# Peptides against a protein of PDB entry 5OOQ: the designs that were tried, part 91

Target 1, 227 residues: chain A of PDB entry 5OOQ
Amino acid sequence: YREDVRQVVTHPANALSFLQPGRLVEISVNGKDNYGWGAVVDFAKRINKRNPSAVYTDHESYIVNVVVNTMYIDSPVNLLKPFNPTLPEGIRPAEEGEKSICAVIPITLDSIKSIGNLRLYMPKDIRASGQKETVGKSLREVNRRFPDGIPVLDPVKNMKIEDEDFLKLMKKIDVLNTKLSSNPLTNSMRLEELYGKYSRKHDLHEDMKQLKRKISESQAVIQLDDL

## One batch from the design tools (peptide; made by RFdiffusion4, then SolubleMPNN)

Design b2_p17_5_s3 (from b2_p17_5 with E8V T10S E11L)
Fold by OpenDDE base, seed 3:
Structure b2_p17_5_s3 (fold): chain B 227 residues (1-227), chain A 17 residues (1-17)
Amino acid sequence: as target 1 above (227 residues)
Amino acid sequence: SKIGELYVPSLEELAIP
């Protein structure tokens, strides 16, 4: 059920409007590499220059650049390619007892475990010397201030996901969390069905088009204010 | 410099307009 909620929350139609610079996100790459909470730098639609006809899943169709402060110090960070979410071998978070460094990594929406209800003020040029480390210090301070965890955006109250099938899903999850589910499999199947209905009912293409337009308009306004 | 300051957005400021 948590995964089904995550799928809805991290869908481009819902997530992209909350991936502003400095947005905190909890990062898990390939279900194995947990980087913890990082800060969003920017995002872009995934474009395959070699295969323009490449079709990605919704959750893999965007690349999000994030600052993490948990990168293993001996990771080959120099091999990281901007806008390439396929990370080089050896790129991993530091284990217990290992030293970590700050890095900017490109991830897909599918690598977002949670979206936080906090933003950091980001440097203008995150790639400049020392800027990643500044963000890293801020991330440590956030973790210090929130020892019980960074507050997560509420999908309904904060993200305004008002789809009826999603609301039903959320209610079912709440009920299941309170009940020792005697049959987790049956409940899981029902959640998958609800997610499937949600995905099919939304003209996600039109929603994405509208979202892209809004993002473009917002970026234009920001550029005008920076002049 | 607001670099490193924490910002908690209001509900109205949460999303890109």
Scores: peptide ipSAE 0.025, ipTM 0.608, DockQ to the pose 0.645
Fold by OpenDDE base, seed 2:
Structure b2_p17_5_s3 (fold): chain B 227 residues (1-227), chain A 17 residues (1-17)
Amino acid sequence: as target 1 above (227 residues)
Amino acid sequence: SKIGELYVPSLEELAIP
């Protein structure tokens, strides 16, 4: 059930408008490498220079650069490429007892576990010496202030996802959370069906295109105000 | 410096305009 909600929330049509600089996101790469909460630097549409005809799924069609403070200290961070979400071997979060460092990693939308209802004020140049560490300190402070977890954006109230099938999905999840007595497998199949209907009903591509325009316009305005 | 300050956006500020 959480995965079905995650798929909707992290879809470009819904997620990109909330991936402002400093937005907190919970990061899990390839379903195994949990970096915890990081801060968004920026994002861009994924472009394959070697294969311009490459078609990515919606969840893989954007690259989000995020600051994490949980990178294993001996990870080959020098091999990271800003727009390559295929991370080099050895890039991993620190395990228990290991030292960690701050790093900027490129991830896909599919690597976002949750979108937080918090933003950090970000340095203008995150690549400058010491800036990642500053963000890392802020992330530690956030975790300290929210020991029970960082508040997650409400898909309906905050993200304004108004799709009827999604709302039905959410209601079903609520009912299931209250009525744990039903067979989880049967309920999961119904949720997948509802998600399938949602994804087919919305022209998510057009919504994404419109959102991309708004993002570009907003970024232009921010750049003008900073001048 | 606003670096490291927490910002909880209002509902109106959540989305990029």
Scores: peptide ipSAE 0.027, ipTM 0.622, DockQ to the pose 0.646
Fold by OpenDDE base, seed 5:
Structure b2_p17_5_s3 (fold): chain B 227 residues (1-227), chain A 17 residues (1-17)
Amino acid sequence: as target 1 above (227 residues)
Amino acid sequence: SKIGELYVPSLEELAIP
């Protein structure tokens, strides 16, 4: 169920409007490398200069640059390429007992686990010496203030996702959370069906989705220029 | 509202227009 919601929330048509500089996002790369909460620097449409005809999935079609404070200290961060989400070997979060550093990493939307209802004040030049460490301190402070977790954007109330199939999905999730006594298998299958319907609806409304994405992207660029 | 180095947007400020 969480994955079904995540797929909708992290879709470009929904997510891009909330990826302002300083937006907190929870990061999981390749479903295994959990960096925890990071802060958005910027994002851009993914362009393959070597293969301009490359087609990406919706969730891989944008690159989001994020500051994390959980990078393993001995990770080859010097090998990171801007706007290349294919991370070099050895780029990973610090494990328990290991030291971590701050880094800016490029990720896809598919690597966003959740979008927080908080933004950090970001330095104008995050690449300047010491600036990513400043953001790292802010991230530590946020985690200290929210020991039970950073507040997540409500998909309906905050993100204004008003798709009928999605609303039905959310209602079913709420029912499942409240009614532990219902057959979990039957409810799970029904949620998968609802998600499938939502996905198909998005395919049918691709033009509207693309328009919404373009608007969000344009506004995001304007906001970045005003900072 | 500002809480230290944190910005908590209003509901109207959550999304870019």
Scores: peptide ipSAE 0.023, ipTM 0.581, DockQ to the pose 0.423
Fold by OpenDDE base, seed 4:
Order: C-alpha cells, then structure tokens, then sequence
Structure b2_p17_5_s3 (fold): chain B 227 residues (1-227), chain A 17 residues (1-17)
C-alpha cells in the first residue's frame, strides 16, 4: 500500500518540484541499501551518452544527487561515476557497528522512499572539502531532533496532489489500513487495480514531458542569464 | 533553527503555502 503511494509521490510530475537543494529524502537503493535520510544536492535528467536512445521509466529518468552520512567508510566512493545511478559494487550503507562517512551518491527517483518536510541550507559547493561533513552533521542533528522519524511531506496537504484518482487511492488505502486485520491479499489486489487505473487514466508521461519542458526552459533561461 | 553552519527551517516555514 505504501508502495503505491510512493510511486505517485516519487513520480517526476510530483517529486521534482520538491527536490530543491537541501530537501531531505529517505533513501533506499535497490530495495536493500537503506541510507536513511539524506539531503538533495541537485537533480538532472538522465542522459545515456553511450545509448542516447535508451528509454528509462519515469522513476529512472532523473538522477538525484544526495548527500548521505551513512556510507560505509570502506566503500569505494572513488569509483562513483557522476550521472551514473548504477552504483559500483561495494557502495553500501554502514551496518551496525561499522563506521560511516559522508558521500554524495547519484540515485534515481525510484530510490526515494520518502520526501521530508524539511530542507537544509546547503553549502554553495558541496564538493569542496569539509562541506559534505557539515551537511552530515546537520543530518545527525535533524535525526536527533526527530527520534520518531523526520516528518514526511503530506501528499495532499503539502504536495497538493489533488488528483481525484489519487485521492480515491489514498482513501482506499486508509480504509484498507483500517481493515488490514483480515485479508491482506485481497486488499493488495484491489490496491493494485486502483493504482493501475490511476496510472492509465493520467498520462503521467505527458505530465512529465510538460514538466521536463518547463525545467528545460528554466535551465535555458538560467544559462542565457549566465552568459 | 541553525544546525551547525546550516539553517534548518521550521516545519511551519517549510509549509508550502
């Protein structure tokens, strides 16, 4: 149930406007590597220079650079390739008892578990020496202040997702969560059907194209002003 | 509030109007 909401929330049409520098996001890479809460540096459209014709899913079509403070200290962070969300072998979060370091990792939208209702003030140059560690300290302090978890953006109240089908999905999830006592399998199938209807009814691809266009236009304007 | 050298806005300040 949470996955269906996550799919909508992390869709480019909804997520990108909330991925400002310093936005806190909860990160799970490949469903296995939980980095916890990190801070967004920036994002860019995923471009495959080797295969320009590569088609990515909506959730894999953008790369989000995030600062994490949970990288295993002996991870081969030097092998991280800019703009490559396929992380090298050995890149993983620290386990219990292991030491961690701060790192910037490229992730896809699909690796975002949650979008937080908090932003950090980010250094101008996060790649400068010591800047990642500063963000890392801030992340630790935020986690300390929110021992029960960092507040997540409300999809309706905060993200203003007012889509009727999404609202129906949310209502059904609420009903299912209240009814989850008896038949989880039947409830999961119904939720999948609802998500399928939502996905089909809303050309999320078209919405994403429009958003991509707006982002590209905005970037072009910024580039023109910098020139 | 400031956390280290970085400012963390309150939830109220981050509330999208």
Amino acid sequence: as target 1 above (227 residues)
Amino acid sequence: SKIGELYVPSLEELAIP
Scores: peptide ipSAE 0.025, ipTM 0.620, DockQ to the pose 0.224

Design b2_p17_5_s4 (from b2_p17_5, 6 letters changed)
Fold by OpenDDE base, seed 5:
Structure b2_p17_5_s4 (fold): chain B 227 residues (1-227), chain A 17 residues (1-17)
Amino acid sequence: as target 1 above (227 residues)
Amino acid sequence: SNVGKLYVPSLEELAIP
């Protein structure tokens, strides 16, 4: 069901309105290259100048430029072409023990794993000297503060997806999650780790809900402390 | 400068590109 939700959330009709500059998104390219949380720079409709009649799937019809801080240091980043989601060979995230650098990469909507409910203040020109690194430092701080990942946008409450089939899907997922959480046979240790992660995620989610309520009440953008 | 600072968007900003 996670993939079904992702397909709906990342559809252009739903996702594009939430891909503002600085929006945090979780990135997975080709289902194998996990870059983690990155920040949206901009997006554009995919246009093939060489083949104007090219038809793309909905999830491949837009290009999103994102800043990542997990690019392998020896990746041929100089070969990256703006708004070309076909990444050169060797463009990959750093593995464990490898050094990483900041890079702007063009991705499709299909490469978005999740959309966060947080944004970064972005520089006016991300390609200016030192700007990618500044955003990269912020992404490191985000990962430090949110080791279990940042809160994800609620598809119904935040994204206002009102499709009836999707709502039915979400209800089924909620019922299943409730049943799984109520299953006494789930091994206490996995429950503690999952509850620890879920409790932290739930606490963060509740904190974010409270913050969102406060924001809704105050109509003010709230900057998180120490960021 | 606020560049790189994390914030929670207002409800009005949530769905506006």
Scores: peptide ipSAE 0.358, ipTM 0.835, DockQ to the pose 0.654
Fold by OpenDDE base, seed 2:
Structure b2_p17_5_s4 (fold): chain B 227 residues (1-227), chain A 17 residues (1-17)
Amino acid sequence: as target 1 above (227 residues)
Amino acid sequence: SNVGKLYVPSLEELAIP
């Protein structure tokens, strides 16, 4: 059921307005590579220059660049291409006992496990010498302060997801959490169907929300420069 | 420099104009 909520939260119609520079997000790539909490640098609509007719799912239609401090030190980070979410072989989080480094990785929305209700003030140029490491130090401090995890955005109160179908979804999840005894699979399928209806309705307004978000992001950047 | 400082976003930052 956490996955059902995640699908709604990470949908472009909802997530993009909260992916401002410095937003903390929890990152899991391909469902296996857990990088932990990272900081958003920027994002862009995914464009396939080689195949302009490529159709991506909603959750794969955007690329988010994030700073992580958990990259394995011997990973081939030099092979990382900005805005290419297909990561080279060997790009992975450090395991226990391994050393890690800071890196900027391109991910899809589907690789966002959760969106935090915290932001970092980001450098103007994250690629400048020492800037990733500065952000990495901040991420370490965040993990130290929040050992149980960063406060996650509330989908209703913070993200203002007011869609009736989503609210019904949330209610069903609450009921299921209390009743989880007999057939989780059947209940999950029903939730997915409900999500599908919700997603289709909000996709119609995505472009408008994207524009509004860009305005908001620009304002946030200005505020950073004035500080 | 405020770089790397943590803050809680204001409601205004969440407001989609």
Scores: peptide ipSAE 0.412, ipTM 0.848, DockQ to the pose 0.410
Fold by OpenDDE base, seed 1:
Structure b2_p17_5_s4 (fold): chain B 227 residues (1-227), chain A 17 residues (1-17)
Amino acid sequence: as target 1 above (227 residues)
Amino acid sequence: SNVGKLYVPSLEELAIP
């Protein structure tokens, strides 16, 4: 069910309106290389200059440029080509114990695991010296502040996906989650973890709603430090 | 500079460029 939800959420018809500069997205390239949460720089329709007649799937038809702070330091980042989602060999996230750097990588929509309900204020020129590192520092701070995970956009409430089949899918997921929570035979601890994660997500959603109200009311850039 | 600051986007910020 999670993959089905992801397919709908990351479809261009739904995702593109939420890929504004600074939008946080969780990145997994080719379902293998997990970069964690990155920040959207921009996106464009995928154009193959060598083969203009190339047909891409919906999920591969756009290129999203994202800042990640988890790139392996010895990755050949100089070989990265703008708007080319076919990453050079050796481009990978840092493993445990390895040093990481900030990089802008082009990804497809299919490489988005989730879309966060948070944005960063992005620099005007991300390629200017020090700008990627600034965003990278912000990403680290975000991860520190959300140890239970960055709040994900609600497909129905936030993204306004009104497809009937999708709504049925979401209802089924909710029922299953509720049944898992109500079934006394499911070890209370795993339910508490799932419910704790869900409750924390709900609490985070409420906190975000309050933050949104405060932001709307104050027009004040809530400094991460004031959270 | 607000660069790197976090915020919750409004639904009104929904824009396809």
Scores: peptide ipSAE 0.200, ipTM 0.783, DockQ to the pose 0.541
Fold by OpenDDE base, seed 3:
Structure b2_p17_5_s4 (fold): chain B 227 residues (1-227), chain A 17 residues (1-17)
Amino acid sequence: as target 1 above (227 residues)
Amino acid sequence: SNVGKLYVPSLEELAIP
């Protein structure tokens, strides 16, 4: 049922407003390639120039560019294309004992495992020489400071997901998690149905495309120790 | 330069307006 919560949290109607530059997100591509915590560069609506009529699922309808510091050193990173989530063969995290490098990869919302309640101050041009490595050093320091992981955004308190259908979903998840079900599949189908109803009520406002706000130094920001 | 520094966004800054 954690997956059901993840589906709601990573839905465009909820997630996009929190994918500002420097937002820390936990990344898992195709359910197997775990890159750990990365930093958001930007995002855009997925557009297929060859097939403008292509319809994507909600979770695949946006591309998020993220900096990771766990890319396998011999991965063909030169073949990566911004806003193309179809990763070339050989693009993978470094395994134990392998060397890693920093890279910017395009992912879908479906590849976000968690959204952190922390941000990094991002460089103006992440593609400039040394900039992704600077972010990579910060990500390493983050992992050192937070060995148990980054604090995750609270769906209700932080993300302000107050939709009635979502709350009903959460309540059902809580109930299902506390009881032994004779038919887990039936219960899962019910949760999927509720999620489907929730998802259909949320029209993706195109207005979020315009809201790439620059990271501003605000007095309201609690700065942690120098990285 | 604050590049690479970690911070906690305020409640007002949590979401893109």
Scores: peptide ipSAE 0.387, ipTM 0.851, DockQ to the pose 0.603

Design b2_p17_6_s1 (from b2_p17_6, 8 letters changed)
Fold by OpenDDE base, seed 3:
Structure b2_p17_6_s1 (fold): chain B 227 residues (1-227), chain A 17 residues (1-17)
Amino acid sequence: as target 1 above (227 residues)
Amino acid sequence: MKRYYIDLVTGEIYYLE
């Protein structure tokens, strides 16, 4: 059921407003490659130049560029293509005992496990020499300061997801987590239904979140100038 | 929304919201 919450949280209508430069996100590619917490560089709508009529799922319709500090040192990072979330073979996080490097990788929203309630002050040009390594050091420092884990955005309190169907979903999940259900199948079906209803309203929510994003971005810029 | 920022250079954390 945590996956159901993740689906809502990482939906474009909700997630994009919180993918400002420097936002920390927990990354898992294809449900297998865990890169840990990385920092958002930017995001863009996924466009297929060869097939402009291509339709992507909501969670695959955007590409998020993120800095990770856990890339295996011998990964073929030179084969990474900008704005191509299909990672080349061999691109993987370092295992225990292996050396890691910093890299910028393009991921989809579906590869975001969690969105953190922390942001790094990102360099203006992350592609410049040494910049991603600086971010990497900062990521290590953040992890050191939060040994119990980086704080995650609260979907309701922080992300302000106020959709009635989502709230019902959250309530249902809470009930299921606290009480063993005698009918897991029925409960699962109900959760899917609730998510479905929410998904159908995403266009309206997207409009609202776009506005919130613009406001948030403006505030972030102002605050950065004051620091 | 509570927002926390870390200075990339100094590593200091700021609470802004």
Scores: peptide ipSAE 0.059, ipTM 0.684, DockQ to the pose 0.117
Fold by OpenDDE base, seed 2:
Structure b2_p17_6_s1 (fold): chain B 227 residues (1-227), chain A 17 residues (1-17)
Amino acid sequence: as target 1 above (227 residues)
Amino acid sequence: MKRYYIDLVTGEIYYLE
């Protein structure tokens, strides 16, 4: 059921306004490669230059560039292609006992496990030599300072998701968490239905103008804070 | 909304309202 909440939180209509430079996000690629907490560099709408008519799902329609400090040292990072979320074979986080390095990787919204309520003051040019390593050190410091975990944005209080269908979904999840059901399949189907209603109501194309405005406003505020 | 920022150089955490 946490996945249902994640789907709503990481939907472009909700997530993009909180993906400012330096925003901490917890990253899991393809549901198996856990990079831990990384820092957002930027994001862009996914455009296929070879196939301009390509249609992506909402959660795959944007590319987010993130700095991670958990990349396996022997990963073929030189094969990474800018704004290509299809990562080369061998790109993976370091396992226990392995050394890691900092890297900038392009991911989709679907690879975001959670969005943190913390931001780093990002360098202006993250591509410059040594800058990603500086961010990596800051990430380690953050983890040290929050031993109980990095605070996650509250979907309602922080992200201000006030959609009625989403609220119903949240209430349903709360009930299911507190009450064991003998019919988990039926309950799961009901949750999916509620999410479906929310998703249909908030189509990416339908809310594009509003989303762009929110993003612009958020960026303006951030720029002022950075000065 | 309370925001949390960490200075990239010093590592200091700032709490902004």
Scores: peptide ipSAE 0.076, ipTM 0.694, DockQ to the pose 0.120
Fold by OpenDDE base, seed 5:
Structure b2_p17_6_s1 (fold): chain B 227 residues (1-227), chain A 17 residues (1-17)
Amino acid sequence: as target 1 above (227 residues)
Amino acid sequence: MKRYYIDLVTGEIYYLE
């Protein structure tokens, strides 16, 4: 159920306007590498220089550079390339008991688990010496101040997602949260159907989708300049 | 939309409407 909401929230038409520098996002790469909460540096549309004809899904069509403070210390971070979401072998979060370092990693929108309702005042040059560590300290401070979890953007109240099918999805989730579900699989399928309707609607209205993306991108760029 | 910001130097959190 949460995955269905995540798919909508992390869609470019909805997410990009909230990926300003310093925005906190919860990161999970490949569904297994959980980096926790990181801070957005910037984002760009994904371009494959080697294969310009490459077609990406909506959730893979943008790369977000994010500062994390949970990178395994022995990860080959020097091999990381900005805006290349294909991570080198060995890049992973530190496990329990392992030491971690700060790093900037490129991720796709599909790797965003949640978008926080919190922003850091990011340094202008995150790649300068010591700047990543400064952000890392701030991330630790945020986690300390929010022991019950970092507040997440409300898709309706904050993100202003007003699509009827999405609202129906949210309503169904609320109902399921309050009632005992006897058949989780069936309920999940119904939620997926609702998401499917939302997705198809936007696919049919490609122009509207593109416009929303452009607006979101423009807003993000403006905010980058305001740093 | 309520927005939250944190100062990287001081660690202070600001709450903005």
Scores: peptide ipSAE 0.027, ipTM 0.639, DockQ to the pose 0.143
Fold by OpenDDE base, seed 1:
Structure b2_p17_6_s1 (fold): chain B 227 residues (1-227), chain A 17 residues (1-17)
Amino acid sequence: as target 1 above (227 residues)
Amino acid sequence: MKRYYIDLVTGEIYYLE
């Protein structure tokens, strides 16, 4: 069910309007390279100059450039090309104990695990010296402020996905979550951990939503420490 | 000391030096 939700959320018809500069997205490339949360620079429709007749799936039809702060330091980042999602060999996130650097990587929509309900104020020229590092610092601060996870966009309340089948799917998920929470068979450490993480993220999202509603009448900026 | 602010309506985070 989670994958089904992801497919709907990351579809161009739904995702593109939320991929503004600075939007936080959680990135997983090829199902194995987890870069964590990055910040959107820009996006464009994928064009194959070598094969103009190439047909891409909906989730592969757009390229999103994102700043990540988890790139392995010895990755060949100089070989990265904007809007080319075919990453050079050796491009990977840093593992535990390895040093990381900031980089801009081009990804497809299919590489987005989740879309955050937060945006960073982005530098005007991300390619200028030191600008990626500035974004990297901001990403670290966000992660520090949200130890239980960055709030994810609500597909229905925030993204306004009103597809009936999708709504039914969401209802089913809610029912299952309720059943799992009430079922003593869920006492496996793994299930508890997974549910706990999900619940915490959801609670955080709801808290943020409530705050947004209270301030909806006036654009209020508060210190991040006040959260 | 860098201060960070969030717009609760838009979700935008601002950083000030």
Scores: peptide ipSAE 0.053, ipTM 0.632, DockQ to the pose 0.162

